# Ledger of designs, part 2: peptides against a protein of PDB entry 3PBP

Target 1, 203 residues: chain A of PDB entry 3PBP
Amino acid sequence: LNEKDLNLILNKSLVMYESLDSTTDVIVKRNVIKQLQFVSKLHENWNSRFGKVDIQKEYRLAKVQGPFTINPFPGELYDYTATNIATILIDNGQNEIVCVSFDDGSLILLFKDLEMSMSWDVDNYVYNNSLVLIERVKLQREIKSLITLPEQLGKLYVISDNIIQQVNFMSWASTLSKCINESDLNPLAGLKFESKLEDIATI
Target 2, 203 residues: chain A of PDB entry 3PBP as posed
Amino acid sequence: LNEKDLNLILNKSLVMYESLDSTTDVIVKRNVIKQLQFVSKLHENWNSRFGKVDIQKEYRLAKVQGPFTINPFPGELYDYTATNIATILIDNGQNEIVCVSFDDGSLILLFKDLEMSMSWDVDNYVYNNSLVLIERVKLQREIKSLITLPEQLGKLYVISDNIIQQVNFMSWASTLSKSINESDLNPLAGLKFESKLEDIATI

## One batch from the design tools (peptide; made by RFdiffusion4, then SolubleMPNN; aimed at target 1 V132 L176 C179; its pose is not in this set)

Design b1_p27_1_s1
Fold by OpenDDE base, seed 3:
Structure b1_p27_1_s1 (fold): chain B 203 residues (1-203), chain A 27 residues (1-27)
Amino acid sequence: as target 1 above (203 residues)
Amino acid sequence: SLETKKQIGDMFRGDAPDQYPSWFYGL
């Protein structure tokens, strides 16, 4: 099993989990959870064996290329180190949220207000991608990895030593997507930027 | 639009354009 195969199995396991509903047989639910637990343990062991998740490699795999600035940057995170990065689709188009994890167990959800492609056409060469802070989620856990599934809009899976958690931000991201696509900011009025955190499985 | 993305960014920075209502600064 290579890393790619492991990620594929993990993704399939997460998709299977999300397909579970109240009508799903208890045995099926148990099997899906066991599979998810197994694959998650394998993923954790893989990360530990290969050492430092080259944030640079994830940075290359993340569409976020090059140095980025976060504004505003949370003052509380000044002394902490970023550990993982992920990009989450919020619609079937080009709109996405960037998530960065820190070694304090925080997640920051970021919006790309300036695309790198725009910097080529504008006289003001912004060398840095602009990222805007939308929300900070405090997990207070050591975050081992961040997983996203292309078919699951506005969902981020956070893997720690003993648990997989889902961060679901579609409560606000659906509205944000609509605002971008329709070029109308009015739907953002009174919107709460609060994600839902759910425990998916114990590892 | 690209302009809309920039405006959203400005909203979250607290640099809301004058053309938008006061709630824009609360986000």
Scores: peptide ipSAE 0.478, ipTM 0.820, DockQ to the pose 0.182
OpenDDE base, seeds 1, 2, 4, 5: peptide ipSAE 0.473, 0.475, 0.480, 0.477; ipTM 0.797, 0.799, 0.806, 0.815; seeds 2, 4, 5 fail the geometry check

## One batch from the design tools (peptide; made by RFdiffusion4, then SolubleMPNN; aimed at target 1 I134 L176 C179 F193; its pose is not in this set)

Design b1_p28_2_s3
Fold by OpenDDE base, seed 1:
Structure b1_p28_2_s3 (fold): chain B 203 residues (1-203), chain A 28 residues (1-28)
Amino acid sequence: as target 1 above (203 residues)
Amino acid sequence: SEEVEKVKKKLETKKQIGKFLIEKMKKK
């Protein structure tokens, strides 16, 4: 975590806090407030000289939020089990796509349309755990691993028993990134969400 | 701050994109 990242997290936490209204559930309110308090404390105690903050005490009181909801969930995958997950950067501004593999050999590419939060002093807290389906890619093979390279935007490497394949989704992800960064959805009109699959190497 | 407003705008855009994608998938 660097100062830039910390600032971003703080700002996101502030936005979540400001989004609270009279209709917001009390548990949600409390969780968002605690999140903001935690991040604010981190920001306040940031040691710019060393790039460090003591987070041990507060972090131990929080849990990663889950489970996630995928919308729509492909009906064909209801009987299958997720096997791998990866996050792929699509730009230098921290926009990302989530990929989940299934034991039928399918990949789903997902968009985080809502901001996630930590769970604070609430058992089974679930809020803003939203993932939106973009594309399903069928590989028809057992997927062993998903690998991403930080220098390769919008590319996912899929490892199976005998082959490494690349899924390249920059054909649509570049536009998506632009839409996010410029706050303009117009370029999405007519966009095809079709990734390219290429064999890279035989194992 | 200006930075906070930028983040707000980005988050709102993401929400809208999500809605767009959902509707697109429903039409298929």
Scores: peptide ipSAE 0.615, ipTM 0.931, DockQ to the pose 0.907
OpenDDE base, seeds 2, 3, 4, 5: peptide ipSAE 0.609, 0.612, 0.610, 0.611; ipTM 0.925, 0.930, 0.930, 0.928

## One batch from the design tools (peptide; made by RFdiffusion4, then SolubleMPNN; aimed at target 1 S183 L185 L188; its pose is not in this set)

Design b2_p14_5_s2
Fold by OpenDDE base, seed 5:
Structure b2_p14_5_s2 (fold): chain B 203 residues (1-203), chain A 14 residues (1-14)
Amino acid sequence: as target 1 above (203 residues)
Amino acid sequence: MIKTKQQIGDFLLS
């Protein structure tokens, strides 16, 4: 099993989990949960063996090159290191939220308010990727990995040492998507940017 | 769409 295969199995397990409902047979439900726990544990072990994907270097390099300007950047995170990055689809029109995790156990959800300009002039290459802070979620856990499923809009799965958690931000992302697609910001007024955090499985 | 995203960004910063 390589990392790609493991991720695929994990994704399949997560999809299976999300397909469970009140009508699902108890035995099936238990089996799916056990499978999810097993795969999650394998994933944890894998991440521990191969070390943290040094997103830190890439993030630092990105920070140095200014490809990512996060505004506002939470002051509390200045002393911490980014550990993971993920992009989550919020609609079928390819609107996305960027998520970055930090070694303090925080997640930041970010909006790309500028499209990345392609600069073809190497000498004048200004890579400015503007990211606007939407929400900070404090998990107070060591985040091992971030998983997204294309079929699950506005959902992020966070894997830590002992738990898989789901961050669901469709409560606000559906409105955001609508605003983008309809070019109308009115629905943003009074919108609370609060994601729902749920425990999915213990590892 | 581009303008809208920028406006959303400005809104979020306000």
Scores: peptide ipSAE 0.496, ipTM 0.917, DockQ to the pose 0.354
OpenDDE base, seeds 1, 2, 3, 4: peptide ipSAE 0.492, 0.490, 0.493, 0.493; ipTM 0.915, 0.916, 0.916, 0.916

## One batch from the design tools (peptide; made by RFdiffusion4, then SolubleMPNN; aimed at target 1 N71 E115 I180; its pose is not in this set)

Design b2_p15_8_s4
Fold by OpenDDE base, seed 3:
Structure b2_p15_8_s4 (fold): chain B 203 residues (1-203), chain A 15 residues (1-15)
Amino acid sequence: as target 1 above (203 residues)
Amino acid sequence: MLETKKQIGQFLLNR
């Protein structure tokens, strides 16, 4: 995310929040509020902490464009704030996992089951950016940064104050990629969505 | 592909 993309997401989240009325479904309201809280805090943290980290232009963080719903949203995370977002490629075919960190030290791994139509058409606002919860990884640390390497499929680096950890989800993401690419869900049967956590370095 | 992603989403929700 660059500041511009974050501002865009913030503005979208604000517009959505402002569109909430008494007729809006409670689930939609909750999701919009949470998205706004996430993006607002991410924006605050970006302005305060990352003003010095030239995150190299090369990380095409997939523009999480528009409102997204996380289903199911972990009830334990209702009172916590999302701190970071990353997109991790799982293959060369542009299949990706979205990761969101929270201030409780949780990571959630999310599947985009609906392609965000980049409808530039303001009028065709497809409200339904669906993100499906795959896995929750509890680190119980203050997560400062999420780093991905484009050459390292299905790997996320989590930077905390004292440690760099790798989350490797290729154990299930390789199968997921195959299912998408082959249009066959049979390999998902009995698949464990459990990522490998490994300490890489102490800081 | 799109339909498969939807089906995967449904699978993940129902597990």
Scores: peptide ipSAE 0.618, ipTM 0.950, DockQ to the pose 0.578
OpenDDE base, seeds 1, 2, 4, 5: peptide ipSAE 0.618, 0.614, 0.615, 0.612; ipTM 0.951, 0.949, 0.950, 0.950

## One batch from the design tools (peptide; made by RFdiffusion4, then SolubleMPNN; aimed at target 1 I134 I180; its pose is not in this set)

Design b2_p16_8_s1
Fold by OpenDDE base, seed 1:
Structure b2_p16_8_s1 (fold): chain B 203 residues (1-203), chain A 16 residues (1-16)
Amino acid sequence: as target 1 above (203 residues)
Amino acid sequence: MIETKKKIGEFLKEKL
């Protein structure tokens, strides 16, 4: 993410916020507000935390660039602010998990169940980036950054004040990938959506 | 693929 991309996300989030009317569902309104708060905080912190990130990472984050709705949104997180976002590949077919961190030390792992409908029609700006909650991981620490390595499928690195932790969700993401690729949901039955947390290094 | 993702989303929403 560069400043230009962040400004684009901010503008899109603002447009979506402005599109909210009295008929808009309260949950949708809340999600839009939270997204706007998230993007605004990212923008405020941009100069301090995001050094030169390689353009290729920017392009992956650019694919998640737009207003998104998280359903269900964990009620406990309504009072907290999103701090970081990352997209993690789970296979070579470009299936991905979205991760969002919060200032309570929570991570949420999210599935994109709908493709981005970019309606270019200004009047029908249906940016419905649907994100479905898979798992909440409670780290109970301040999350400084989220790192992904393109060669490491289904792995997220979480940087906190004094520790780097790995979140490995291949235990369920491999099955999820298979279900997507084979168009068969049967393997999801009985699947435990529990990621492995491992301490990698102390800082 | 698109329909499968939608169905997965529905499954996940029901599980939570």
Scores: peptide ipSAE 0.575, ipTM 0.934, DockQ to the pose 0.589
OpenDDE base, seeds 2, 3, 4, 5: peptide ipSAE 0.570, 0.575, 0.574, 0.574; ipTM 0.933, 0.935, 0.934, 0.937

## One batch from the design tools (peptide; made by RFdiffusion4, then SolubleMPNN; aimed at target 1 N71 F111 F193; its pose is not in this set)

Design b2_p17_4_s2
Fold by OpenDDE base, seed 1:
Structure b2_p17_4_s2 (fold): chain B 203 residues (1-203), chain A 17 residues (1-17)
Amino acid sequence: as target 1 above (203 residues)
Amino acid sequence: MIETKKQIGKFLIERHS
């Protein structure tokens, strides 16, 4: 997990939680709470592993940037804790995939479909930091860390106890990048969002 | 590009239904 990314997600989750009121749909409330719990646990794990992270500055910024949501969130992961986060570039522009790992050995690959618009007006600015589920990859391993290399687009390296594995999602990410850049969604029809997993090295 | 991303998001959500 990049500390900055974790803080950002935490801040967004907090903002989302704070936005909940009596008029909020029960399902939405539940999802937001679960997300916050997940991110909070992730943050606790991060703090335990790397020391206490001060999120005060980031939280203040998050109040102006808005909450994060994951949709759909896999029901199987509600009882598990997020452990790592990484951002992977899929082109030389600014298109990226967000990856979150869980303590069940799962990876979720997420798409940012909405960029945070700074809402300075609490009443008029809906901060929606939406993350959309692309794929769940089940590794069935304890994930220690996620590594990305800037020169390797659409590749994520997963470090577990005894192995480094590569997750390559360029099979679909290249199409996704093209769709974004060309403003054409037609190529997504029938596309399989299945990443390739390969063992890279034993450790 | 912004609208495209929104549409992609919708597409990605709908495929799970």
Scores: peptide ipSAE 0.626, ipTM 0.941, DockQ to the pose 0.587
OpenDDE base, seeds 2, 3, 4, 5: peptide ipSAE 0.625, 0.626, 0.612, 0.609; ipTM 0.941, 0.942, 0.945, 0.945

## One batch from the design tools (peptide; made by RFdiffusion4, then SolubleMPNN; aimed at target 1 I134 L176; its pose is not in this set)

Design b2_p18_5_s4
Fold by OpenDDE base, seed 3:
Structure b2_p18_5_s4 (fold): chain B 203 residues (1-203), chain A 18 residues (1-18)
Amino acid sequence: as target 1 above (203 residues)
Amino acid sequence: MLETKKQIGDFLVKKALE
């Protein structure tokens, strides 16, 4: 079993969990939860043994397309180190949110307001892509990993030492998606950028 | 689309600084 295989098993376990509904048999639900707990524990142990890929402490994130600048960068996070990064789709039209975790247990949700790939023809090409702060979520836990499922829009799974949590930001991301797609910002007025945090399983 | 995203970004920056 390698890291990739373990991640796949974890993802499958999460998918199974999300498939549970009010009609699901209690025994089935219990078994799925137990499976998720087991796999999550294995994942934690794996990460602790083989180390973390740390993101360098900069306002710039390196991506395949180039560096990204976070604006505004939360002052409280200046002394902390980014630990994980994830990209979460919010619709089927390729709109996405970027999430970065920090070693203080914070998550920042970021919006890409500029796309560098489309600016190649612009005389004043900026080599830095812009990431704008949407929300800071304070988990106050050591974040071991971030998991996204392509079929689950606006959902992020956060694995810490003793718990798996789901961050669901579709409450605001659906509106954001609509604003982008319809080129209308009016729905943003009064919108609360507050994600829902749910405990999924104890490890 | 690009202009819309930029405007959204500007809005979000202002909100984040409140």
Scores: peptide ipSAE 0.601, ipTM 0.939, DockQ to the pose 0.409
OpenDDE base, seeds 1, 2, 4, 5: peptide ipSAE 0.599, 0.600, 0.595, 0.599; ipTM 0.934, 0.939, 0.935, 0.940

Design b2_p18_6_s1
Fold by OpenDDE base, seed 1:
Structure b2_p18_6_s1 (fold): chain B 203 residues (1-203), chain A 18 residues (1-18)
Amino acid sequence: as target 1 above (203 residues)
Amino acid sequence: TRLETKQQIGDFLIKRAS
């Protein structure tokens, strides 16, 4: 996920929020608000690091791409701020994992289970994109940056104050990739979504 | 389809936590 994608997600979340009215179920409303808060915090952090981003263009695009949802969102993270975002390739095709870090030292690994194309036709407008929680990794460190290398599939490098750590999720991501590519969910049964954490280098 | 598979995976991931 790059800056443009982040802006798109924010705008989609805003559109969803704006769609809420007095007839909206209370539970749905609460969930949407929490999701918006999450994305807003992420965007705020992004802007603080890289400067203000003009989201006007992306907002226009969001009008035709529909809202964005995250399910589930860990309750423990509701009051924490997202600090970094990265997209990690898990194969040489189109499959990827989204990772978001938080200021409590947590990483969440997310799956894009619904990616809808932009539609300019109102009658064919798709109203939902979503990310699904795969795993929460608690590092208990201040995360400064997330680094990915395109030649290293399913690996995320986390930079903190004094150490670089590798999060390797190919233990489950290889299976996930296979399931997507072969349209078969059977291999997911009994699969543990537990990433491996390894210290790479001190800094 | 690929899209359907992704949706099913999403549902699976949600259900496993419940």
Scores: peptide ipSAE 0.655, ipTM 0.946, DockQ to the pose 0.564
OpenDDE base, seeds 2, 3, 4, 5: peptide ipSAE 0.654, 0.654, 0.654, 0.635; ipTM 0.946, 0.947, 0.947, 0.950; seed 3 fails the geometry check

## One batch from the design tools (peptide; made by RFdiffusion4, then SolubleMPNN; aimed at target 1 V15 E115; its pose is not in this set)

Design b2_p19_3_s3
Fold by OpenDDE base, seed 1:
Structure b2_p19_3_s3 (fold): chain B 203 residues (1-203), chain A 19 residues (1-19)
Amino acid sequence: as target 1 above (203 residues)
Amino acid sequence: LRETILKAVGKKIDFNKKL
């Protein structure tokens, strides 16, 4: 975490706070406010020289939000269980793809369409927990692990019993990143969301 | 599916514009 990252988190938290209105659920309001308070204090107490922050004990109760929803959820996967999750960077910014594997050997590539907050003081906090389906990749293998390399944008390594496979989705993710960064949806028109699958190594 | 993706990206863009 650096000052740039902290500023981004702060700005996101501010935007989330500013999105609150009279129709917003009280629990959501409370949670977003607490996040903003935490991030603000974090920002205030940031020691740029040492990259350290004093965090008050009151904020140590923060939990990761869950569960998530997938839209649309592939009907064929209802009978299967999610086995792994990974997040893959698609640019040097904040754009990422979420990948979930299933025990049928499917991978789903997902986009976070909404900004989420942490859960601060409410058990089972769920808000803006949607993930949008981009692509389903059928590997027809038991997926043991999902590996990502920070230096390799839009690449996911899938480890199965005897094979390491690379899923490369930069064919569409580069365009997606561009669309987000340039605030232009036009390049997504006619874009084919098909990843390249390649065998990298036999184990 | 494409429409859903477009909508999702649109939301992200709209959020980013507020940053």
Scores: peptide ipSAE 0.594, ipTM 0.954, DockQ to the pose 0.836
OpenDDE base, seeds 2, 3, 4, 5: peptide ipSAE 0.590, 0.589, 0.593, 0.592; ipTM 0.953, 0.954, 0.954, 0.954

Design b2_p19_6_s1
Fold by OpenDDE base, seed 5:
Structure b2_p19_6_s1 (fold): chain B 203 residues (1-203), chain A 19 residues (1-19)
Amino acid sequence: as target 1 above (203 residues)
Amino acid sequence: SDILMKALGKKIEFNKKLK
């Protein structure tokens, strides 16, 4: 973490806090409040000279991990188990796509519809993970791992037993990014959410 | 989808609040 990142997290935490209302889940409220308190404290104790903050192991920055809700949930995946999760940057700002793999060989590409809060309950990890289904990609392979490269926007590498495949979703993610960054959803009209799958290497 | 549009809308609004 650098100062800029910390400031961003702080601002996000503030916005999240300000967005709390009577309809907000109690657990979410608690997490948001705790996050704000923690980040605020970190900010106060930030060593500007070294850009260093000690973070307790119990406190985790917001990251994509289970449990999560998906809307709409693919009915076919109801009986399957998620195996891997990855986050893919789609621009140089902060917009990201979440990918989850399942043991049926499916990949789902997701968008976070809620700002994620940190999990503060060590014994019971609670996450504010609400995700919107964008696309399902059926690979029909056992997915061993998901790899992303920071310099490669909108690309996900899927490793199976004998092949590395690239999922490229910049065809639609670029539009998505534009919509977010320009605060205009009009470009979504007619957009097809179809990723390109390519074989990269055999293993 | 409408759901996606709503999600994007939320993100947009969130970003506006950050500025």
Scores: peptide ipSAE 0.610, ipTM 0.948, DockQ to the pose 0.693
OpenDDE base, seeds 1, 2, 3, 4: peptide ipSAE 0.607, 0.608, 0.609, 0.609; ipTM 0.948, 0.948, 0.948, 0.948

Design b2_p19_7_s1
Fold by OpenDDE base, seed 3:
Structure b2_p19_7_s1 (fold): chain B 203 residues (1-203), chain A 19 residues (1-19)
Amino acid sequence: as target 1 above (203 residues)
Amino acid sequence: MKKKLETKKQIGKFLIQRW
């Protein structure tokens, strides 16, 4: 990531923030604000000499002490700690995927099948939500942060020490969105839940 | 609203059965 790329991301995040109005959904507002806060902090901590951003521990999820009911929970992750959470829009109709990162370098993509009140209290991550496991993506890297861009449906940016990677799950999320919106499950038959991982930038 | 909620529940069941 060069300074120009970071400035571009910051400018995009600012434009998105400025586009927020009274009609904007509260979830979208919160996501855009969190994104802007993150990108602004990245910009503030940008060391041009080293091409490094010191992402302070503050954006590490304090131990998610809330009982996440993930079904099924991957047995391999029982010994690992969740490090980040993100919500990614998959359409303009407020359908979303939840992503959780772990300290083993795994990402899990989760579906909210039940409307349980997620108190998105950032300080008290008590998610009494049943979440359904869609996919596990193994990055084999320390995941420092998760970034979502509201204009980029079904995409997650994963920041590690020296790399920004994109997880693109639109291959299946477009079908999932359609199934929800049309109330038709038939398109899920034979669908592969395999996300595409791409290297976007070396930091 | 009701149809969307029911569809989400059915999707959840479908997704669980894949594992």
Scores: peptide ipSAE 0.660, ipTM 0.959, DockQ to the pose 0.379
OpenDDE base, seeds 1, 2, 4, 5: peptide ipSAE 0.637, 0.635, 0.632, 0.632; ipTM 0.962, 0.962, 0.963, 0.962

Design b2_p19_7_s2
Fold by OpenDDE base, seed 4:
Structure b2_p19_7_s2 (fold): chain B 203 residues (1-203), chain A 19 residues (1-19)
Amino acid sequence: as target 1 above (203 residues)
Amino acid sequence: MKKKLETKKKIGKFFIERW
């Protein structure tokens, strides 16, 4: 966590707070308010020289987020189990794709279209827990792990028993990043959401 | 920030409508 990341989380938390109204669920209100209070206090107490923040005991009791849903969920994956998860940056503005692997060798690339607060009050906090399906990449291999490199935008390394493969989705993710940052969806029209799979090394 | 989050919601809808 750096000052830039903290400022981003603060700005997100403010927008979430401003979106609360009389119709918003009480549990959501409590979580969003506690989120804003936490992040604001972190920001106020941020020591940039030491990269240190004092976190009060009341905020150390964060709960597990989820469960998450996928929309649409691929029907063929109902018989399979999710094995790994990774988050991949697509730009320097902290736009990201979520990747989930399955025991059939499938990868799904997911978009977080909704902002979620941390879970503070209740277990199984499910507000804005839906991820949107972008692409399914079928590998004919058992996936052991997913690796991302911070310096390599829009790339995922997939480790199997005998091979390291790269999934490169910058062919569409660069356009997606631009659309998010410029607030223009026109460049998505006619875009092909197909990632490139390459063999990197035999292990 | 607000405009970016609103754009993300529209992008989510765009992807859902493609399936």
Scores: peptide ipSAE 0.652, ipTM 0.960, DockQ to the pose 0.900
OpenDDE base, seeds 1, 2, 3, 5: peptide ipSAE 0.646, 0.650, 0.646, 0.649; ipTM 0.959, 0.959, 0.959, 0.959

Design b2_p19_8_s2
Fold by OpenDDE base, seed 5:
Structure b2_p19_8_s2 (fold): chain B 203 residues (1-203), chain A 19 residues (1-19)
Amino acid sequence: as target 1 above (203 residues)
Amino acid sequence: MEKLETKKKIGEFFIKRFS
């Protein structure tokens, strides 16, 4: 982890916090607050050891809006609660993967195969997102935060109490991007949808 | 093929893989 990454993590956490409103689920709200507290503590520790890190004023919010369905939903996760959601770009053409974390330490990677937006009136929009399961990654950790870096395609940072890990899925996401852009599914046949997990820093 | 149709077919591919 470097100063730039920490700054971006903090910025993303702030954006998530600022996005909280009266309609936000209580559990989600609590989790966002906790992750912000955690990242803030990390920032303090960094500042104390390595000097002050400036907080960037510009933020990018990249997440799915509105309700969504997951198909198939892993049966093993029925009794667990979703804790975080993130959207990760896989190319420069706006193709993206959705990631959802659960309180069992699972991370699911999802594809948006259909996106519907309904307008009841000019001021009332309802979103319905269809998400399909690509991969389940079992981290066996309490996931506190999911962070994406705008300049890093197909990469997700997972923050837990004791470690920051990177999930890199470009091994398959590059092929997926190509399939979307070229309207050819043939390259998906035989492709392994296995992400690379790497430890970035111990906390 | 339209991009939307492609995405739909990709979704079907993934659903089938886990079925």
Scores: peptide ipSAE 0.637, ipTM 0.943, DockQ to the pose 0.361
OpenDDE base, seeds 1, 2, 3, 4: peptide ipSAE 0.639, 0.636, 0.642, 0.637; ipTM 0.942, 0.943, 0.942, 0.943; seeds 1, 3 fail the geometry check

Design b2_p19_8_s3
Fold by OpenDDE base, seed 3:
Order: C-alpha cells, then sequence, then structure tokens
Structure b2_p19_8_s3 (fold): chain B 203 residues (1-203), chain A 19 residues (1-19)
C-alpha cells in the first residue's frame, strides 16, 4: 500500500458511508461506520515518506456475540475464540459469504444455507443461525479487523499488526453464486474451495 | 422459494464434502 492506495480505500469507505440511509440494514450500517473509522485512523497515521501506518491500538470491526451454528466446526478451533465477523458479497444480488476470525489467526469462510436473521447483539437474541463451513485459512497472525468493500466482490481485507492481506475467494464464489442463481448444483462437484491470499501492504 | 431451496441443498452438499 502506498498513500494513494490508502486514499482510495478511504474514499471508497466515505462513499459507502454517504450511501447509508434509513433503509440500510443495521448491521451493514454499523460495519460501514466502523470501517470508515478504522480507515480514517489509518489515513491519519500514514507516513508517506516510509509508506507505513501506525496503529496505536487494536481495532476490531465486530465482536462475535450472537449465537450461530457452524457445521462442521473445525475441531482445532474448539479452544479458540472468535474475534471478528464480516459479510462479503459475492454478487450484485443477495448472495454472500460470512467470515469469522479466531484468535489463533484462522479465518473460516461460511455459507448461509438458511435465510435467518443474524444478530450479533446479545440484546437481540436469535435462536439459531445456520452456517456451513467452506474453507479455513490459517494466517498465523493476530487478526485485528476484517474489512470489506461492497464494490469488491468476494474480497476480504485482513488487518494484523504489521500487514494488510487480501483474501480473494472469487475463484469458487463466482461458481457458487451461479449455482444459487440458476438453481443448479452441478458445477460444485469439481470445484476447489481455495482462496487466494495476497499481501497488500506492510505496516 | 427456489433460491432458498437451492441454498439448502448447497448447504447439504458442502457439509457432506467437508465433514
Amino acid sequence: as target 1 above (203 residues)
Amino acid sequence: KKKLETKKQIGKFLVERFS
């Protein structure tokens, strides 16, 4: 990341914020606001000379508070705690992937196989949210935040202490989206659910 | 309705594949 790239992200975040209205989903609104706050802080602390950003404190975009069921749940994550949640659009409709990060540095990518209200607020308890495991990505880093951009389908930005990484799962999500929209599961049979991880910037 | 059913079927498929 250079200053120009950071400015671009900031501008995108601002545009997203400005697009919020009374019809916007509460969770989406909260995520956009938190994203804007985070990116603004990054921009404020950007050292243009060295291409570095100083992060003063841990920032999490979301805290996992609401109940959900992950099937299957990775056994290795049993003793670890979920730290962040993000929802990533995979098409221009309603199809999305849910990502949860854990304190071991793992990301799990999840599919919502049932349309249920997701609530991560303890005050708004939802009995059950069905999530199906698609992929586990092991970053082996302390994940501080998950950032998504609505205009960037199937992309997740992962922020740790010293690096920003992009997880791109459009390699499989495009097919998944097609399967949903066309009501045809045949293309899934040979599909590899492997996301691409790329380093975007060092901090 | 059809889309919801498809999602359910996809879920079943994924569970079977990754379990």
Scores: peptide ipSAE 0.610, ipTM 0.947, DockQ to the pose 0.402
OpenDDE base, seeds 1, 2, 4, 5: peptide ipSAE 0.605, 0.602, 0.610, 0.607; ipTM 0.945, 0.943, 0.945, 0.946

